# Ledger of designs, part 11: peptides against a protein of PDB entry 6A30

Target 1, 150 residues: chain A of PDB entry 6A30
Amino acid sequence: AQDADNVLQPIMDLLDSNLTLFAKICEKTVLKRVLKELWKLVMNTMERTIVLPPLTDQTMIGTLLRKHGKGLEKGRVKLPSHSDGTQMIFNAAKELGQLSKLKDHMVREEAKSLTPKQCAVVELALDTIKQYFHAGGVGLKKTFLEKSPD

## One batch from the design tools (peptide; made by RFdiffusion4, then SolubleMPNN)

Design b1_p9_7_s2 (from b1_p9_7, 5 letters changed)
Fold by OpenDDE base, seed 3:
Structure b1_p9_7_s2 (fold): chain B 150 residues (1-150), chain A 9 residues (1-9)
Amino acid sequence: as target 1 above (150 residues)
Amino acid sequence: MKDPASKLP
């Protein structure tokens, strides 16, 4: 349980920060597309965090996540003017694009069979994340979350 | 190689 929470907490903090931002600045169709890309990113991050031993990447992911999370707190929530919202979307898209390139550089180490403990953590994490992305029906469809090849 | 499960807090 604590292990699952420790894996999920950094991911959930990232998701909460980014999804809250995207929900404010994106139109519904754009938001759905962003949510699909975030879903893929989360699935890949979970696979890396659970399957790969904590290599030096926890510090890099934690530092990347911490650098982007601290920028959002101090700004008085002025509804970004249309210009500010566009720049924020562009910056967020650029950051997501950099994360996708990080996917290509991580050598798929052979899919080591998950230990029973890792399987249990993955199952709990997947259920929590599916629930989060479904968001009571306003997010991604259950059929998409269940049939995703990622 | 230490079991990666031992490093999951």
Scores: peptide ipSAE 0.012, ipTM 0.415, DockQ to the pose 0.023; fails the geometry check
Fold by OpenDDE base, seed 1:
Structure b1_p9_7_s2 (fold): chain B 150 residues (1-150), chain A 9 residues (1-9)
Amino acid sequence: as target 1 above (150 residues)
Amino acid sequence: MKDPASKLP
């Protein structure tokens, strides 16, 4: 549980912030496309994070997330004008781009077989993320999440 | 644990 939480928490914090924003400003078809790309990114990031020692990656994820999270706290969310929506999408895209860069910095360790402990962490993490991305049926379809090659 | 689904509108 704790190991899964340590892997998931930085990802979930990013997802919570960005998906809440996207859900407010994106049309449903755009949102679904964003969710699919995020799903792929999350799956690939998790694979690397669980195979690699958690400490170095958490600090990098946490540092990347902390630098951008400070901007959102102050604004009493006035319904963003159309211009504000575009800027928010741009900022969210920038955050996603940073997550992608983090993925590239995660050492491509050779496909070492996961230990039974790592497998259990992955399974728990995957179930949590699948539930999150499904979002009670408003997110991605269960069939997509189960058939994802990621 | 907050239901992660509860955070998505």
Scores: peptide ipSAE 0.025, ipTM 0.592, DockQ to the pose 0.422
Fold by OpenDDE base, seed 4:
Structure b1_p9_7_s2 (fold): chain B 150 residues (1-150), chain A 9 residues (1-9)
Amino acid sequence: as target 1 above (150 residues)
Amino acid sequence: MKDPASKLP
């Protein structure tokens, strides 16, 4: 439980900060695309964080997620309060481009075999993140989340 | 954990 919370908390903080922004600036279709890219980013980040370092290193988890969060923050165009929908879409597309670049920088290092404990933490984390991205049906479809490569 | 549904429109 505690190990799962230690992994989930930084992820949730990252997601809360970015999804709130994207929800404000993106049209529904654009938002769905952003969510798909964020999903992939989170999965890769979580895999890297759990597989490479010991789960006990909260500092490394926080640093890794903050590094990715800073990459996302650099994509934060200060949305003017009075941007039209076109400008918002343009800004969202720019942010999405930054997310894609960040994804490309996520080198999937060689998958080390997970211990049973690490597997249990990953499974719990995945369920929580899937629920988060589904967002009561407003977010990503369950079918997409289930078909996403684990 | 905060309600994830509250973060999306």
Scores: peptide ipSAE 0.025, ipTM 0.582, DockQ to the pose 0.442
Fold by OpenDDE base, seed 5:
Structure b1_p9_7_s2 (fold): chain B 150 residues (1-150), chain A 9 residues (1-9)
Amino acid sequence: as target 1 above (150 residues)
Amino acid sequence: MKDPASKLP
């Protein structure tokens, strides 16, 4: 439980910020496409965070998230003008782009076999993320989440 | 575990 929470917390902080934004600014069909791409990114990031030494990766994810998270001041949700919505999408895309770069840096470490403890953390993390992306039925379908190569 | 789904509208 605690180890899964430590792995998930940086991912969940990113998801909470970006999905809340996307839910407000995107039409439903666009949102579903964004969620599918985000799902692939999260699965890849989670796999690397669990398979690679957790300490270095959590620090890198946390540093990446902290470096980009400073810009979301408590600005009163004015309905973003068309320009403000574009800038918000650009900022969210930039954050996702940094996670993709993190992937490229992590590819150089040898794929370690998962210990039984790491397997239990992965299972718990996957269940939590699947529940999050399903979002009580307003998000991705369970069938999509279950058929995704985990 | 906080249910993160509870924060989504």
Scores: peptide ipSAE 0.024, ipTM 0.599, DockQ to the pose 0.409

Design b1_p9_7_s3 (from b1_p9_7, 3 letters changed)
Fold by OpenDDE base, seed 2:
Structure b1_p9_7_s3 (fold): chain B 150 residues (1-150), chain A 9 residues (1-9)
Amino acid sequence: as target 1 above (150 residues)
Amino acid sequence: MLQPWSKLP
């Protein structure tokens, strides 16, 4: 449990920050579209992270996510004027786009078989992320989260 | 555990 939380914390912090912003500035339909794309990105990133690099690279992923997430200053989110919203979405999308670049760097490692312990951690991590994206029913539907993003 | 969307209206 604690290991899964440590793995997820950087991703969750990034997602929480960005989704909080999107929920404030986006219409419900747009938010759902963003959630779906983020879900695909997260799932694809996790799948590659699990299949290709050893779990020791979590510190690298966390550091990369933190290093790129530092651009979201904890500044008092003054509700930006309508013009500022587009720029914030662009910046948030750019930060999330770094997850895609991380994915490309991770593709070069050989697929290693996960140990049973690693599989259990991944399963717990996936369940936690699914619950997060479902958000008690205000987020994505369970049926969508259970489908492969492929 | 971060409560999912607990801070979301």
Scores: peptide ipSAE 0.273, ipTM 0.846, DockQ to the pose 0.567; fails the geometry check
Fold by OpenDDE base, seed 1:
Structure b1_p9_7_s3 (fold): chain B 150 residues (1-150), chain A 9 residues (1-9)
Amino acid sequence: as target 1 above (150 residues)
Amino acid sequence: MLQPWSKLP
């Protein structure tokens, strides 16, 4: 449990910050689309992180996310004008697109067989993320979250 | 327990 929480915490902090912003700016239908794309990204990233050598540095995902997140200066939450919200979504989509390009440089290391302990951590992590994306029914449907990302 | 999206509008 604690190990899964420690691994997820940086991702969850990022997701919470971004999803809170998107929930404020986006209409429900747009938010749902953003959530679906984020879900796919998280699943793909987890799949690769499991296949990739243990990111010894919690810093790499955190730094990749933080290097791109540094553009969110602690600037006073002025209610972004409708234009600012669109630009934030565009920037977030651009950042997500760059993360997708990082995909091509992450050499698919040989699928190391996960230890039973690692499998249990991954299962718990997946359940936690599913609950997070479901958000008590405000987020994604359980039926969507149970489908493997194609 | 990670609280879901802290403040949904």
Scores: peptide ipSAE 0.089, ipTM 0.738, DockQ to the pose 0.580
Fold by OpenDDE base, seed 3:
Structure b1_p9_7_s3 (fold): chain B 150 residues (1-150), chain A 9 residues (1-9)
Amino acid sequence: as target 1 above (150 residues)
Amino acid sequence: MLQPWSKLP
């Protein structure tokens, strides 16, 4: 449990910040499209992170995420003026774009077979993320999350 | 338990 939480925490912090932002600023149809693309990105990143030895990348992802997470101070959600919303979307899109570039720098090390413990952590992680993206039915459909290539 | 999007509208 604790190991899964430690692996998931950086991803979940990123997802929580971005999805909370998108949920506030995006129309429902746009939000669903963003969620689908974010889901693909997360799944691809997880696949690569699981295949990579856990030690080196957690520090890099954690450091990158920690640098960007500090910017959302507790500013009272004044409904951003139309200009502020556009800038927030642009900033969030830029952050997602940086994540895609991080994907390209993740060296595909040879898929070492996951230990049974690692498999259990991954399964728990995947279930947690699927639940998170489903968001009680407000997010992505279960059928979409289940069809995503494992 | 990771709380889903803390403030889903």
Scores: peptide ipSAE 0.056, ipTM 0.711, DockQ to the pose 0.542
Fold by OpenDDE base, seed 5:
Structure b1_p9_7_s3 (fold): chain B 150 residues (1-150), chain A 9 residues (1-9)
Amino acid sequence: as target 1 above (150 residues)
Amino acid sequence: MLQPWSKLP
């Protein structure tokens, strides 16, 4: 319970601030539309956060970009000969292929089935968010919240 | 408990 609350708290603080404002200023019909769009955004963000590797990859991408970025200081615009362009495309394709393999390896490691504990936290988080968006019946309908966005 | 929207009017 507490772990789910800690993960959700920043999102809920943002949502509470915005939804409180919208509830005061918006007509019921407009509010429902806003709630639906926010629901989609939250679900997509959660899906990405669960499915996407944690932001540790930004440091790797930054380090990879920094290793290749040191060569750009010498402003000699050598027009790449036609051969250099093909080799650059081949290298870029090879790097993309390696990134795909790395992604597949990371996805394979992360696609390790959520531990039962992680599943329970996700389920609790989803239930909490559904209750929040339902707001005792003044928000979104339960039938809408139970429909998979897929 | 995340209090849903404070006092809904």
Scores: peptide ipSAE 0.117, ipTM 0.755, DockQ to the pose 0.583

Design b1_p9_8_s1 (from b1_p9_8, 4 letters changed)
Fold by OpenDDE base, seed 4:
Structure b1_p9_8_s1 (fold): chain B 150 residues (1-150), chain A 9 residues (1-9)
Amino acid sequence: as target 1 above (150 residues)
Amino acid sequence: MPNPAEKVK
């Protein structure tokens, strides 16, 4: 259980920060497309985070998230001008793009078969993430989450 | 070096 929570926490923090932003800026149809791409990214990231030693990845994801978290001063909710919304999407897309670059650095270690313990952690993590992306029926359809080849 | 996966019971 604790191992699954350690893998999930950085992913959930990333998802909560970015999805809250996308839910405010994007229409429902655009949000569903973003959620599908995030689902693929999360699945690909989980596979690597569990195969690689947990110490290096938590620091990299945590450092990426911590650099952008300092800018949310308590400032008045000025309705972001159309330009500010585009820049926020661009920054969030840049953060997601850095996760994709993390993909390229991690490809070099041999695809070690997951141990039975790592498989159990992945299964528990997947169930939690599926529930999160389903969001009581507001998010992705259960049929998409179960039939995804990712 | 022992795999750090041993310590999280």
Scores: peptide ipSAE 0.007, ipTM 0.337, DockQ to the pose 0.021
Fold by OpenDDE base, seed 1:
Structure b1_p9_8_s1 (fold): chain B 150 residues (1-150), chain A 9 residues (1-9)
Amino acid sequence: as target 1 above (150 residues)
Amino acid sequence: MPNPAEKVK
């Protein structure tokens, strides 16, 4: 359990920050597209983060992800004007792009087979992330999350 | 092959 939480927490912190923003500023159709791309990114990042490094190295990933999430808390979000929304989307996309770069750094190690421990962590993490992305029915459809090839 | 030994507690 704790290992799954350690893997999930940085991802969830990033998702909470960005998805809360996107939910406020994006139209529903745009939001769904963003959620689908985030889902793919999270799946790819999680796969690499769990498969390639030992659980100890995930703390560094978590620290990198947490450093970027802290910048958003202090602003009493006055509903920004339309121009500010675009810049916020760009900044959020840039933060998500750093997750993609993390993905690229991890590709260099050969695809190690998951240990049973890693598999259990992945399964628990996947269930939590699926629930999160479903968001009580306002997010992605369960059928999409279950049948995703990612 | 999954290494059978680590039961996730």
Scores: peptide ipSAE 0.006, ipTM 0.424, DockQ to the pose 0.022
Fold by OpenDDE base, seed 2:
Structure b1_p9_8_s1 (fold): chain B 150 residues (1-150), chain A 9 residues (1-9)
Amino acid sequence: as target 1 above (150 residues)
Amino acid sequence: MPNPAEKVK
């Protein structure tokens, strides 16, 4: 449990910040597309974080998350004007793009077989992430989450 | 925490 929470916490913090924004500014169809791309990103990031624990990269993810998370002041989200929405989408997309770049910098280490402990952490993490992306039925369909090759 | 998608209802 605790190991899965430690792996998920940085991802969940990023998702919560960005999805709260996207849910306010995106149409339902756009939001579903964003959720699908986020799902792929999360799955790839989680797999790499569990299989390849570079002690150094948790600090980079945490530092990237901390540097950009400071800009979301807890301020009463005034409905962004149409201009503010575009800039916020761009900033959120840039933050997500940095996670994608982190993916590219994580060297193609060979698909190391997960240890039984890593498998248990992955399984628990996957269940949590699936529940999160399903969002009580307003998010991604369970059938998509179960059939995803990611 | 309630999923951000639940807060939009």
Scores: peptide ipSAE 0.014, ipTM 0.479, DockQ to the pose 0.496
Fold by OpenDDE base, seed 3:
Structure b1_p9_8_s1 (fold): chain B 150 residues (1-150), chain A 9 residues (1-9)
Amino acid sequence: as target 1 above (150 residues)
Amino acid sequence: MPNPAEKVK
């Protein structure tokens, strides 16, 4: 349980910050595409966080996520003028692009078999993430989440 | 991603 929470918390913080932003600024078609790319990113991040030794990567992912998470001050949601919305999309896309580059620099350590403990953590994490991305039917389809090759 | 259960060798 505690290990699953430690893996999930950084992912959920990332998802909550980005999905809330994208849900506000993106049209439904764009949002679905963004959600699909975020799903791939989350799956890849989760695999690395669980498969890689816990000691080195929690600090790097936590530091990367913590540096970017502080910028969303609770500022009164004045509907950003069309200009501010574009800048927010650009910043969010830049952050996603940096996470994608982090993907390329984190060496494909050989697909080590997950321990039974790691599998239980991944299973619990996957169910939570699937539920989150489904979002009561307004997000990704269950069939996509279940059949995703990621 | 492959099912985590498939990664349990």
Scores: peptide ipSAE 0.014, ipTM 0.493, DockQ to the pose 0.026; fails the geometry check

Design b1_p9_8_s2 (from b1_p9_8, 6 letters changed)
Fold by OpenDDE base, seed 4:
Structure b1_p9_8_s2 (fold): chain B 150 residues (1-150), chain A 9 residues (1-9)
Amino acid sequence: as target 1 above (150 residues)
Amino acid sequence: MPDPAAKVL
């Protein structure tokens, strides 16, 4: 329960803020289109937030970006000889090869199936969001929410 | 329009 509420709260706050505004401004047909696009956005956001572990490697990406940010020391224009261009391309290719290993590590973390606990949180979150978007029958149809490819 | 939040709460 509490873990699902903590995941839902930011989504519900976003939905309440936007849907209250759109319900006041939009005609009913326009509102239903907005609700469909918000549904896709919520599904994609929930997938990224729950299914993609927040790359707590903001420390690794932040350390990789911070390690590259400290090398601009003021040191003297020497004209590159024709050999230096090949070395720069080789260094850039070596850096791209390290990014490939990071991608393979990310794909391996993304391929981790949700734990049974995370699945139960996602299912409860999905049910709550479906009820919200249905809004007692004035919102989206149940058949749309159940058959959405999202 | 009925407040969609007010019908789910």
Scores: peptide ipSAE 0.011, ipTM 0.489, DockQ to the pose 0.192
Fold by OpenDDE base, seed 3:
Structure b1_p9_8_s2 (fold): chain B 150 residues (1-150), chain A 9 residues (1-9)
Amino acid sequence: as target 1 above (150 residues)
Amino acid sequence: MPDPAAKVL
């Protein structure tokens, strides 16, 4: 439990901020595409975060993710004008693009088999993330999350 | 990949 929460928390903090934004500004079809690409990114990030470092070195990835999440102070929700929504999507896409570049800087160390403890952490993490991406039925379909090759 | 030993627990 606690090890899964420590792995998930940086991912969930990122997802909560971005998905809440995307849910407000994206039409349903765009949102579903964004959610599918975020799902792949999260699966790849989670795989790398759990497979590549011993559970002890989470300080470096947590520091990289935490350095980018501190920019959204409680700015009074003025309904974004059509221009502000586009800039917010561009900024969020730029942040996601930096996470994709973090994907390129994470050395593909060989696909080490997960320990039994790491597997249990991944399973708990996957169930939480699947529930989150399903979002009570407004998000991705359960059948997509269960059958995704990602 | 999951450890093959982890699927048995």
Scores: peptide ipSAE 0.006, ipTM 0.420, DockQ to the pose 0.023
Fold by OpenDDE base, seed 1:
Structure b1_p9_8_s2 (fold): chain B 150 residues (1-150), chain A 9 residues (1-9)
Amino acid sequence: as target 1 above (150 residues)
Amino acid sequence: MPDPAAKVL
């Protein structure tokens, strides 16, 4: 539980921030495409984050994600004019692009076999992320989350 | 736990 929460929290904080924005700005078909690409990115990041590094290196991921999350001031958002929505999508896409760079930084460790503890962390993390991406049926379909090759 | 997704979507 706690180890899964520590791995997930930086990902969830970033997803919560960006998906709240995307849900407000994006049309439903665009949002579903973004969610599918985020799903692939999260699955690939989880594989590398949980499988490759020991649980002690979580501090680096948290520090990299926390350094970029400090840009959204708690400004009571007046509904953005059409120009602001495009800039917000661009900024959110840039933040998601930093998750891709995090993926590239993690490539350097050899694929180690998962310990039983790491397997249990991955399973719990996967269930949490599946529930999150399903979002009570608003997000991705359960059939996509269960049949994803990612 | 409150569904974290219910806050987002």
Scores: peptide ipSAE 0.013, ipTM 0.462, DockQ to the pose 0.413
Fold by OpenDDE base, seed 5:
Structure b1_p9_8_s2 (fold): chain B 150 residues (1-150), chain A 9 residues (1-9)
Amino acid sequence: as target 1 above (150 residues)
Amino acid sequence: MPDPAAKVL
């Protein structure tokens, strides 16, 4: 409960302020359209925040770059002969290709690495958000909230 | 709308 409430609180504060205003000023048909667009925005924001942790943990990229950067022992710059330039470009392209595969693996592994605790928090968060957007039957239909591809 | 906060608490 408390961990889900802490994750939801910023979203709920944003939703409460805006939906209370829109409920007062909008006709029922306009309000339902606004609620559908807000639902998509909330789902996309939640997906980016919970399912796709921002790759801004510079610590993992920094640790991986630091693990590969320790292989450049200060071995004496022999000027590369004309054949070594192509090999350096090939090695740099190979390292960039490894970094791309690693980025794709990290993005895909971060999407898989929700701990059982994080999964339970996301499930409780989704149920709370669905109840909020349903608003006792005045808001969005349950069938829309359950079948949304968002 | 019924206060959506009043039903979640």
Scores: peptide ipSAE 0.011, ipTM 0.488, DockQ to the pose 0.171

Design b1_p9_8_s3 (from b1_p9_8, 5 letters changed)
Fold by OpenDDE base, seed 3:
Structure b1_p9_8_s3 (fold): chain B 150 residues (1-150), chain A 9 residues (1-9)
Amino acid sequence: as target 1 above (150 residues)
Amino acid sequence: LPNPAEKVK
């Protein structure tokens, strides 16, 4: 449980911040597309976090999150003007596009069989994330989440 | 979106 929380908390904090922003600035169709890309990102990040040694996890996640999170200045939620919102979406889409290229450079390190403990953490994390992305039916369809390569 | 972190507690 504690290990799952430690892995999930940084991801969830990032997701909450970004999804809250995207839900405010994106139309429903754009939001669905963003959610699909975020789902892929989360799955890839989880795979890396679980397969990589714990010591690199906080720094790599923290660095990835910090590189992407620095754009969320703590500033007053001024509803970005339509122009500012479009630029933020474009920047976020560009960043997501760069993350998709990172998938090709991730050398499939040999799928070291996850330990039973790691498997349990992955299962719990996947269920939590699936529930989050489904969002009571307003998010991604269950069929999409289930057909994603586990 | 309901903060999923609140539901897992």
Scores: peptide ipSAE 0.022, ipTM 0.639, DockQ to the pose 0.230
Fold by OpenDDE base, seed 2:
Structure b1_p9_8_s3 (fold): chain B 150 residues (1-150), chain A 9 residues (1-9)
Amino acid sequence: as target 1 above (150 residues)
Amino acid sequence: LPNPAEKVK
């Protein structure tokens, strides 16, 4: 449990910040599309993070989170004016784009067979992420989450 | 969105 939480927490913190914003500013249809792209990104990032040595990746994710966490002023979420919404979407898209770039910089390590311990961590992590993206039925459908390449 | 990380504690 703790190992899975350590891997997921940085990703989930980023997701929570961005999804909270998106849920407020996006129409339901747009939100679903964003969630689908985030799901793909999270799955790909998680797969690489578990296969790659944990130390370098946490530092990179943490550095990405720290660089962008400074831009999320702790300020009271004033209802963004229409202009503020566009800028917030742009900033959030930029943050997501950096996660995608992180994906590209993560060396194609050959699909090393996961150890039984790594498999257990992945399974727990996947279940947690699936529940997160399902969000009690208001998020992505379970059928979509299950069809994603495990 | 309910943070499911709070439920795994």
Scores: peptide ipSAE 0.024, ipTM 0.642, DockQ to the pose 0.213
Fold by OpenDDE base, seed 4:
Structure b1_p9_8_s3 (fold): chain B 150 residues (1-150), chain A 9 residues (1-9)
Amino acid sequence: as target 1 above (150 residues)
Amino acid sequence: LPNPAEKVK
């Protein structure tokens, strides 16, 4: 349980920050598309974090998203004008595109068979993330999350 | 979005 929480907490904090932002700036249809891409990213990240030693990937995920998080100065929540929203979506799409390229650079290291303990951690983590992305029915459909290649 | 991390406590 504690090991799963340690792996999940950084991912969940990251997702919460980004999804809260996207929920404010994106229409429901756009948000669903973003959520689908984030879901794929999280699944790929979890697979790697569990298969690869945890230390290097926490810094990489933290660094990738901390580099982009520095732009959110504490400043005045100006309602982004329609133009500002488009630019934010473009920047978010560019970031998602870079994350997709990260998938291509991620050498398919032979899926070392997860130990039973690692499998249990992954399952717990997946359930938590599925619940998060479902968001009580406001997020992604359960059927999509369940049919996603786990 | 409901923060599920708050509910898993």
Scores: peptide ipSAE 0.022, ipTM 0.641, DockQ to the pose 0.230
Fold by OpenDDE base, seed 5:
Parts: structure tokens; sequence; C-alpha cells
Structure b1_p9_8_s3 (fold): chain B 150 residues (1-150), chain A 9 residues (1-9)
């Protein structure tokens, strides 16, 4: 549980900030498309974070999140004016773009066979993320989450 | 979105 939380917490913090924003500003159809792209990004990031040595990747994800996370704290959710909404979308897109770039810079170390402990952490992490993206039925469908190449 | 971290307590 604790190891899974350590791996998930940076990803969940990023997802919570971005998804909360998207849920407020996006129509339902647009939100679903964004969620699908985020799901792919999260799965790809998790695969690398778990398969690659956890120490360097957590630090890099944490550093990326820390550099970008400082900007979102202050604003009382005023209904974003059209200009404010555009800037928030741009910031969220920039954060997602940096996660994608992190993926490209992470040296594909050869997939070391996961230890049984690592497999258990992955399973718990996947269940938590699936539950998060399902969001009690208002998010992605369970069938989509299950059929996505874990 | 319900933070799943709150439900695993």
Amino acid sequence: as target 1 above (150 residues)
Amino acid sequence: LPNPAEKVK
C-alpha cells in the first residue's frame, strides 16, 4: 500500500489538478477525449516508472510536478473569463507536454522482470488509477479501462 | 473527482 501510494501520489496530484480544471471548463464530450489521452499518458508513465529504476523516475516526475504545481494554488475559482480559461488550458497542456517529453528522455532500460513485490504494487496502482478515471461512473467506462493495454 | 486516496483509509 505505502509503496503504491509513493508511486501514485505525484501522478494523482497532477491528475487531480488537471482533471478538476478540465471538469469545470470542458463539455462532457471534450472531457472524455481529454481523459482518454490522460489515461494513455498515465499508463505509459506508470509502465516506465515501475519498469525503470524507481528512484530516478520519481525524482524526475516530482521535479516536473513541483516546477509546474506552484502556479495553480492561489486562485479562488473565479469563473474563468474566456482569457483565464485559455491560459489555464495552456498551462495544463504545457504540463501534459512535459510529461510526454519526460517519456522521451527516459532511457528505455531493458524491462527487468518485476519482482513479486513490484507486481503487487503495480496491481494496486492500476486499480487505484482505474477507480480514479472511472470517477464513480462520471469518468471513463470500466470496459475502456480494462481493455486498454495494461 | 473523488480523490480515491480518501476512500482507502
Scores: peptide ipSAE 0.023, ipTM 0.637, DockQ to the pose 0.193

